# Designs tried in a protein design run: peptides against a protein of PDB entry 6MBK. Part 149

Target 1, 240 residues: chain A of PDB entry 6MBK
Amino acid sequence: GFEMVNFKEEGFGLRATRDIKAEELFLWVPRKLLMTVESAKNSVLGPLYSQDRILQAMGNIALAFHLLCERASPNSFWQPYIQTLPSEYDTPLYFEEDEVRYLQSTQAIHDVFSQYKNTARQYAYFYKVIQTHPHANKLPLKDSFTYEDYRWAVSSVMTRQNQIPTEDGSRVTLALIPLWDMCNHTNGLITTGYNLEDDRCECVALQDFRAGEQIYIFYGTRSNAEFVIHSGFFFDNNSH

## One batch from the design tools (peptide; made by RFdiffusion4, then SolubleMPNN)

Design b2_p17_5_s1 (from b2_p17_5, 8 letters changed)
Fold by OpenDDE base, seed 5:
Structure b2_p17_5_s1 (fold): chain B 240 residues (1-240), chain A 17 residues (1-17)
Amino acid sequence: as target 1 above (240 residues)
Amino acid sequence: SFMDRHIPVLHPVGQLS
């Protein structure tokens, strides 16, 4: 019912290949296909995760390292997904000087600076961890862990991370949702939910889409400042 | 509705630190 397309202005998105009706379940992704904190713990990163308090406390960082490890693994199940990710982002970590100057007139500037500082500190910390920790020796990134790598991974996770329930539904965890996260944003209501019985993420159409139309989803209620910081863009029709 | 029977999948604001 849909295909991945590179749209000129929006980059990759999903296009309907047939008419899709509002509220139609057109897309689902089983848990086993998601990149989660749990899959990170069960990967080559697991031993290090079990020993590092920051990885344990910050699921987004765990996902970032999971993403880097899988990217560096030629046989990774997620290679097809990773190859669809942007090589660079429009997030603040990639801003040029002129873009930063523009933000100086906005309330976002302090958060941007904080993000820069935090990301740099995290990189420095984990660089040392990767160099010195015994469990880091098995990581495919052991000999190649640059700031650019970390910036990319953090930006990928920041723009694409989602909250989903754990398998038992008792807690919330973080996940990257392949294929689904190719949907670009529009105003509306949340139309993606997790089905615990079938253990899958399910998405219903926000509106009617005709064959050939781009399929949009609603990421959630956010300010433009939050979108800039965490998604790297302004949404013109954003309610905030 | 669909969402009445599902746990919402949220795209949260990530932690900056």
Scores: peptide ipSAE 0.268, ipTM 0.803, DockQ to the pose 0.873; fails the geometry check
Fold by OpenDDE base, seed 4:
Structure b2_p17_5_s1 (fold): chain B 240 residues (1-240), chain A 17 residues (1-17)
Amino acid sequence: as target 1 above (240 residues)
Amino acid sequence: SFMDRHIPVLHPVGQLS
């Protein structure tokens, strides 16, 4: 019903290969295909995760390191997914000085500066951890962990992380959802939910899509400032 | 509705603090 396409302006997205009706279940992704905090714990990162308080406290950072470890692993199950991710992002961590100046008149500027500061501090911390911690010796990124790597991973997670239920439904966890997250953003309502019975993420069409049209989804309630900070979007039709 | 029978998948704001 859809195919991955590299669109000129939006980058990778999904295109309908047939007509899709509004509310039609057109896409689902089983839990086993997701990159989650749990999959991070069960990976080569697991031993370090069990010893590092920041990784344990911040699931987004755990996902970032999981992403880096899997990227550095040629035989990773997620290689096909990782190869579809942008190499760079239009998020604040990639802003040039002029772009930062543009935001000075906005409420976002404080969050941008905070993001810079926090990311730099986190990198410095984890650089030391990777160099000194015994469990870091098993990580494929041990000898190749740059700020650019960390910036990319954090930005990838920031733009793509989702809350899903744990397998038993008792808690929420963070996940990257391959294939699904290829859908670019539009205004609307959330049309993605988790089906615990089938243990999969399910997405229904926000609207009718004709064959050949790009399939868009709504990521959630965010202001334009929040989209700039966390997704790099300027969406003119954003009602928030 | 679809969402009535599903747990919403939310795209939370990234926290880096």
Scores: peptide ipSAE 0.187, ipTM 0.753, DockQ to the pose 0.920
Fold by OpenDDE base, seed 2:
Structure b2_p17_5_s1 (fold): chain B 240 residues (1-240), chain A 17 residues (1-17)
Amino acid sequence: as target 1 above (240 residues)
Amino acid sequence: SFMDRHIPVLHPVGQLS
């Protein structure tokens, strides 16, 4: 069906190994393979999650810490997935001084500074939590939690988090979807849905793809504003 | 359609364009 390929210009993506027809179900990912808020709760992070209001309130932060804990765990099931993630991002959290200066002439600067400030505040908060909370002692990041780690994890989640239903379908939760999120973006329609009966994400082809062609999917309309808003960084930490 | 029978998987935050 498909293979992972490192495309020089686009980074990692999926390439068709055979002809795939439009609307063909070519990719599915069972819940058990997803990194979710629930899997975070069931991990070594679980005890801390149960005691920290911010982790409970902000699923994206829970995923970020889950990602960091799994990255720091050599035997993590998700190691192969984590190794495919970018080491750096082109997000505002990685902007250099010159890029920020350029943005000073734009209205976007306020959002960038807000995101940076909120991320820094979150880091400072969780640094203290990790140092002082009894349930943090079992975390593999206990003695090695840097801003760079947090920035990376937050950026990874910001760029890759998805809304999926809970197992019972009663609510929505957040998930990273391995393999599926390797598809690069193109304009089109949403072709990914969750199948509750089979408890899996299902993706159908947006168009015909020939053998050897890169498979693209539509991630949705993602404006910079939507990126910042849905990152949860606008939530005042004091409201939790 | 396929999506009519599925719960949409949404990328709420998306990539910085």
Scores: peptide ipSAE 0.273, ipTM 0.794, DockQ to the pose 0.402; fails the geometry check
Fold by OpenDDE base, seed 1:
Structure b2_p17_5_s1 (fold): chain B 240 residues (1-240), chain A 17 residues (1-17)
Amino acid sequence: as target 1 above (240 residues)
Amino acid sequence: SFMDRHIPVLHPVGQLS
């Protein structure tokens, strides 16, 4: 029903290979295919995770390190997914001086500066952890952990993290959803939900899509500032 | 509706602290 396509302006996305009707279930992703905080705990990162308070407290950072570890692992199950991720992002961590200057006229500037500071601080902290912690010795990134690596991983998670329920539905956890997150963003309604009975993420079409059309989804209601900071998007007719 | 029977999958605002 769909295929991965590298669109000229938008990069990778999903294109319909047949007509898809609004509300049609066209895409689902089982839990076993997701990159989650749980999968991070069950990976080579697990021993370090169990000993580091920041990894335990901040699921997004755990996912970032999970991405880095899996990227550095040739036999990672998620290599095909990771290879589809952008090499850089249109998020503030990648802004040049002129882009930052432009934001100085907006209320978002303080959040941008905070993000810069926090990311730099986190990198410095984890650089030391990776160099000194016994459980870091098994990490494939031990000798290859640059700020650029960390910036990329954090930005990947920032732009792609989702909340899904735990298996028992009692809590929420963070997840990257391969294949699904290749859908580019448009305004609309949330059309993705988790089916606990089948233990999978399910997506229904936001609208009718004809064969050959790009399939878009709605990531959520955000202000333009929030989209810039966290997703790198702008919408003139944003409902927020 | 579809969403009435599903737990919404949301893309949360990333927090970097």
Scores: peptide ipSAE 0.203, ipTM 0.761, DockQ to the pose 0.927; fails the geometry check

Design b2_p17_5_s2 (from b2_p17_5, 9 letters changed)
Fold by OpenDDE base, seed 5:
Structure b2_p17_5_s2 (fold): chain B 240 residues (1-240), chain A 17 residues (1-17)
Amino acid sequence: as target 1 above (240 residues)
Amino acid sequence: SFMDRLVPVLHPVGELV
């Protein structure tokens, strides 16, 4: 029903290969295919996770390290997904001096600087942890953990993380959703849900899509400032 | 509706504090 396509203006996205009707369930992703905080805990990162309070408290950082560990693992199940991720992002962590100068006139500048400082501090902290912690010795990134690596992983997670229920539905956890996260954003309604009975993400079409059209989803209510800070772009038709 | 029976999947605006 769809295919991955590199669109000139938007990068990778999903294109319909047939007509898809509004509210049609066209895409589903089982939990076992997701990169989650739980899969991070069950990975080579698990021993370190169990001993580091920041990893335990911040699921997004746990996902970032999970992503780095899996990227460094040639036999990772998620290699095909990871290879589809951008090598660089247009997020604030990648802004050049001119882009930062442009933002100085906006309220976003304070949040951008905060993000820079926080990311740098986190990197410094985890660099030390990776160098000194006994459980870090098994990590494939042990001898190759640069700021660029961390910046990439954090940016990947920031732009792609989702809230989903835990397996028992008792709590919310964070996940990267392969294939689904290739859908670019449009204004509309949330059309993605988690089916606990079938233990999968389910996405229905926001509108009718014709064969050859790009399939868009709605990421949720965001201000333009939030899009800049967390996704690196302005949405022209954003109502907020 | 579809969403009535599912837990919405949200793309959170997450601070990396």
Scores: peptide ipSAE 0.146, ipTM 0.751, DockQ to the pose 0.886; fails the geometry check
Fold by OpenDDE base, seed 4:
Structure b2_p17_5_s2 (fold): chain B 240 residues (1-240), chain A 17 residues (1-17)
Amino acid sequence: as target 1 above (240 residues)
Amino acid sequence: SFMDRLVPVLHPVGELV
């Protein structure tokens, strides 16, 4: 029903290969295909996760390290997904000086600076952890952990992390949703949910799409400033 | 509706606090 395409200006997205009707369930992703905090705990990162308080407290950082470990693992199940991720992002962590200066006129500047500071501190902390912690010796990134690696992983997570229920539905956890997160953003309503009975993410079409049209989804209600901070783009038709 | 039977998937604000 769809294919991955590299669109001009928008990067990779999904294109309909047939007509899709509004509210049609066109995409679903089983839990087993997701990169989650739980899959991070069950990976080579698990021993370190179990001993590092920051990884335990910050699921987004756990996902970032999970991405880095899996990227560095040639036989990773998620290699096909990871290879579809951007190598660079238009998020604040990649902003040049002139872009930061432009944001000084906005309320977002404090959040941008906070993001820079926090990311730098986290990198410094984890660089030391990776160098010194016994459980880090088995990580495929042990001898290759740069700021650029961390910046990429954090930016990937910031732009793509989702809240999903745990298997028992009692709590929420964080997940990257392969294939689904290739959909670019448009204005609308949330059309993605989690089906606990089938243990999968389900996405219904926001509108009718014709064969050959790009399939868009709505990421949620965000201001343009929030999109810049968290997604790295402006949306002109954003109502906020 | 579709969403009535599903737990919404939310894209949280990625604050690295």
Scores: peptide ipSAE 0.049, ipTM 0.688, DockQ to the pose 0.888
Fold by OpenDDE base, seed 2:
Structure b2_p17_5_s2 (fold): chain B 240 residues (1-240), chain A 17 residues (1-17)
Amino acid sequence: as target 1 above (240 residues)
Amino acid sequence: SFMDRLVPVLHPVGELV
């Protein structure tokens, strides 16, 4: 019922190939297709994860490293998904000097600087970990871990991470949701949930979409500042 | 509603703290 399309202004998105009705279940993604903290623990990163307190405490960083390890693995199951991810982002970590200067007049500047500082500190920490920790020896990124790699992975996770339940539903975990995260944002209500019985993410249409129309979803309640910081865009009709 | 039977999938704000 949909196809991936590169829209000139929005980048990659999903387009309906048939009419889709409001509240119709048009997209679902089984857990086994998700990149999760659990899949990170079960990957080549697992031994390091088990020994590093920051990876254990910060699931978003665990996902970032998982993404980097899988990107560096030619036979990774997630290669087709990773190839759909932007190579660069419009997020603060990619801002040029003039963009940062523009933001100096806004309240967002402190958050931008904090993000820069935190990302740099994390990179420095993990660079040392990768160089010195025995369990890092098997990581495909050991000899090629750059700030640009880390910036990309962190930005990918920042813009695409989701909370989903654990398999038993007792806790929440973080996940990247392939295919679903190709939907661009619009105002509305959350129309994505997790079906524990079928162990899958389910997305219903926010509205009627005609064949040939772009399918939009609502990512959640965010301010324009939060969109800039975490998604790299403004939404003029933001109701929040 | 659809959401009444599902655990909501949230797109949290990514903090790098």
Scores: peptide ipSAE 0.057, ipTM 0.701, DockQ to the pose 0.887
Fold by OpenDDE base, seed 3:
Structure b2_p17_5_s2 (fold): chain B 240 residues (1-240), chain A 17 residues (1-17)
Amino acid sequence: as target 1 above (240 residues)
Amino acid sequence: SFMDRLVPVLHPVGELV
């Protein structure tokens, strides 16, 4: 029903290979294929996670470390997905001094400075943990954990993390959703949900798409300021 | 509707707090 394509100006996205009707279930991703806080706990990171209060309290950081550990593991199940991720991002953590100066005229500058400060503090903390904690000796990060690695992982999670229910539906957890997160954004309604009975993410088409057209989804209601801070861009057609 | 039977999947505004 679809294929991955490199579009001009927009980069990678999904293209329809046949006509897709509005509200048609065209894409689904089972829980077992997701990178989640739970899969992080069940990975080589699990022993460290069980002993570190920050990893336990901050699911986004747990996902960032999970992503780094899996990237450093040649036989990781998620290698095909990880290889599709950008090597760099246009997020605030990658801004040059001139780009930061441009944002000084906006309220976003306070959030940018907060991100810089928090990310630097987290890196310094976890660098020490990786060097000294007994359970960190099993991590593939032991001999290679740079600020650039951490910045990349944090930016990957910040731009791609999603809220999904836990297996029992009692709580919300964080997940990266392979294949689905290749869809580019448009204005519209949420057309992605989690089916607890089948234990999978399900996406229905926002509109009719013809064969050869790019398939867009709506990520959610966000301001342009939130897009700059979390995604590194303004969306001109964003009415919020 | 489709969404009436599903839990919505959302991109959280996840600040690295």
Scores: peptide ipSAE 0.054, ipTM 0.694, DockQ to the pose 0.864

Design b2_p17_5_s3 (from b2_p17_5, 9 letters changed)
Fold by OpenDDE base, seed 3:
Structure b2_p17_5_s3 (fold): chain B 240 residues (1-240), chain A 17 residues (1-17)
Amino acid sequence: as target 1 above (240 residues)
Amino acid sequence: SFMDRHVPVLHPVGQLS
């Protein structure tokens, strides 16, 4: 009932191929198609994850490394999804000197500096881990781990991560949701939920859409999340 | 409603205090 289209002003989005009614289930994504902390643990990253306390404590960083490992793997299941991601972002980590100077007049400058400092520290830490840890030798990024790679992965996760329940519904975990995250944003109500019985993300239409119209969803206020996620807000209490 | 039977999928929003 929809197709991917490049819109002139909004960039890539989803367009209806038929009439869709409000509250109609038009899009679903099974758990097996999601990039999650659990899929990271079950990937080539798993051995390193099991030995690194920061990866275990910070699910967003685990997703960032999962994204980098899959991007570097030609036969990755998620290659079609990864190729749709932007190569650069309008996040503070990509700000030029003049943009940072403009923000010096605002309280946001403290958050930007904190993000720069935290990201640089994380990169320095993981650069050493990738170079020295035995389990890192099998990672496809072993000889190609740059700050630009890390900045891209962190920014990708920061702008696209979502909270979903674990398989048993007892806890919340982090996920990237392919296809669904191609929908552009509009103001409204949350119309995406997780169906635990069928183990899938389900999205119902916010309003009626006619054939040929762009499909919009409300996925929350992402701009505020971009500043906070680097500050370690979601420490996963991994009970070992 | 649809959402009454689903766990909401939310993008984490950090409150900038």
Scores: peptide ipSAE 0.179, ipTM 0.752, DockQ to the pose 0.397
Fold by OpenDDE base, seed 5:
Structure b2_p17_5_s3 (fold): chain B 240 residues (1-240), chain A 17 residues (1-17)
Amino acid sequence: as target 1 above (240 residues)
Amino acid sequence: SFMDRHVPVLHPVGQLS
């Protein structure tokens, strides 16, 4: 019922190939297709994750490293998804000098600088970890881990991460949702939920879409992702 | 409604550390 299209102004999005009615379940993504903290733990990153408290505590950072590891893996299942991700973002970490100068007249500058410092400190920390930790030797990024890599991964996660339930529904975890996150934003109501019985994300149409029209969803708080200054918020207290 | 039977998928808002 839809296809991925590169729209001139909005980049990649989804276009309806047939008429879709409001409230129609047109898109679903099983858990096995998601990039999650759990899939990170089960990946080549797993051994390092089990030994690093920051990775354990901050699921967003775990996802960032998971994304980097999969990007560096030619045979990764998520290669098609990763290749659709922007190479740059409108996040504060990518602000141009003129944009930063403009922000100097605002209260936002302090938060931007804080994010810069936090991200730089995280990079420095993990650079050392990757260089020295025995379990890092298996990581495909071992010999190629730049600040630009980290900035990209952190920004990718920041703009695209979602809260979903764990498989048993007892907790929340973080996930990137391939295909679904290709939908561009419009005003409306949340129309995406997780179906625990079928263990999948499900999205119903916000409105009627005609064949050939772009399919939009309401991001909710995601619309603020580009402006939200974030250094950490999700703490996983799971012991390893 | 659909959402009444689903756990909402939400994009979390970050916090400053």
Scores: peptide ipSAE 0.162, ipTM 0.749, DockQ to the pose 0.572
Fold by OpenDDE base, seed 1:
Structure b2_p17_5_s3 (fold): chain B 240 residues (1-240), chain A 17 residues (1-17)
Amino acid sequence: as target 1 above (240 residues)
Amino acid sequence: SFMDRHVPVLHPVGQLS
């Protein structure tokens, strides 16, 4: 029903291989294919996660480290997905000096600076953790953990993280949704939901798509302003 | 509707802290 295509202006996206009707279930992603806080806990990161309060409290950071660990793992199941991720993002953490100067005239500047400061502080903290914590010795990041790596991972998670239910539906958790997040964004209604019975993300078509057309979805409100204001960091209040 | 029978998948709004 669809294929991955590298579009000249938009990068990777999904193209319909047949006509897809509005509200048709065209895409689903089982939980086992998702990168989640739970999969992070079950990975090489698990031992460190179990002993680091920040990783436990900040699911987005856990996902960022999970992403970095998997990227550094040549045999990672998620390598095909990770390879589709942008190398850079249009987020405040990637703003050039001129862009930041332009923002100085706006109220957003304080939020941008806060994001920079927080990200830098987090990096410094985790750099020390990776260098000194016994459970970090097995991480493939020990000898290669730069600010650029961290910035990329945080930005990847910030732009792509989603809330999904836990397996039992009692709580929410954070997830990166491979294949699904390859759909480029358009304005519209949310057409993605989680099916607990089948334990999978399900996406129905926002509109009719003809064969050969790019498939767009609405991620929700993910404006640059929201990235500036909220940094994509979600505090999981239910982690305790 | 489809969404009436699903838990919505949403991008969370995080805090800057």
Scores: peptide ipSAE 0.134, ipTM 0.730, DockQ to the pose 0.662
Fold by OpenDDE base, seed 4:
Structure b2_p17_5_s3 (fold): chain B 240 residues (1-240), chain A 17 residues (1-17)
Amino acid sequence: as target 1 above (240 residues)
Amino acid sequence: SFMDRHVPVLHPVGQLS
């Protein structure tokens, strides 16, 4: 019912191949296809994760390293997904000086600077960890871990991370949702939920889409400033 | 409704600390 397309300005997105009606379940992704904190723990990163307090405390960083490890693994199950990810982002970590100056007039500037500072500190910390920790020796990124790598991974996670329930539904965890996260953003209501019975993420159409139209979803309640910080764009029709 | 029978999938703020 849909196909991946590279749209101008918007990058990769999903296009309907047939008419899709509002509230129609058109997309679902089983848990096994998700990149989660749990899959990170069960990967080559697992031994390091079990011994690093920051990875344990910050699921988003765990996902970032999971993403880097899988990207560096030619036989990774997620290679097809990873190859669809942008190589660069329009997020603050990629801003040039003029873009930062523009944000100085906004309430977002403090968060931007904090993001720069935190990301730099995290990179420095993990660079040392990767160089010195015994469990890092088996990581495919052992000899190739640059700031650019980390910036990319963090930005990928910032723009694409989602909260989903654990398998037993008792807690929430973080996940990247392949295929689903190819949908670009529009204003509306959340139309994505997790079906615990079938153990899959399910998305229903926000509106009617005709064959050939791009399929948009609503990522959640965010201000334009928050979108700049975490998603790298403004949305004029955003009510927040 | 659909969402009444699902746990919402939320896109949280990507905080780095």
Scores: peptide ipSAE 0.130, ipTM 0.738, DockQ to the pose 0.911

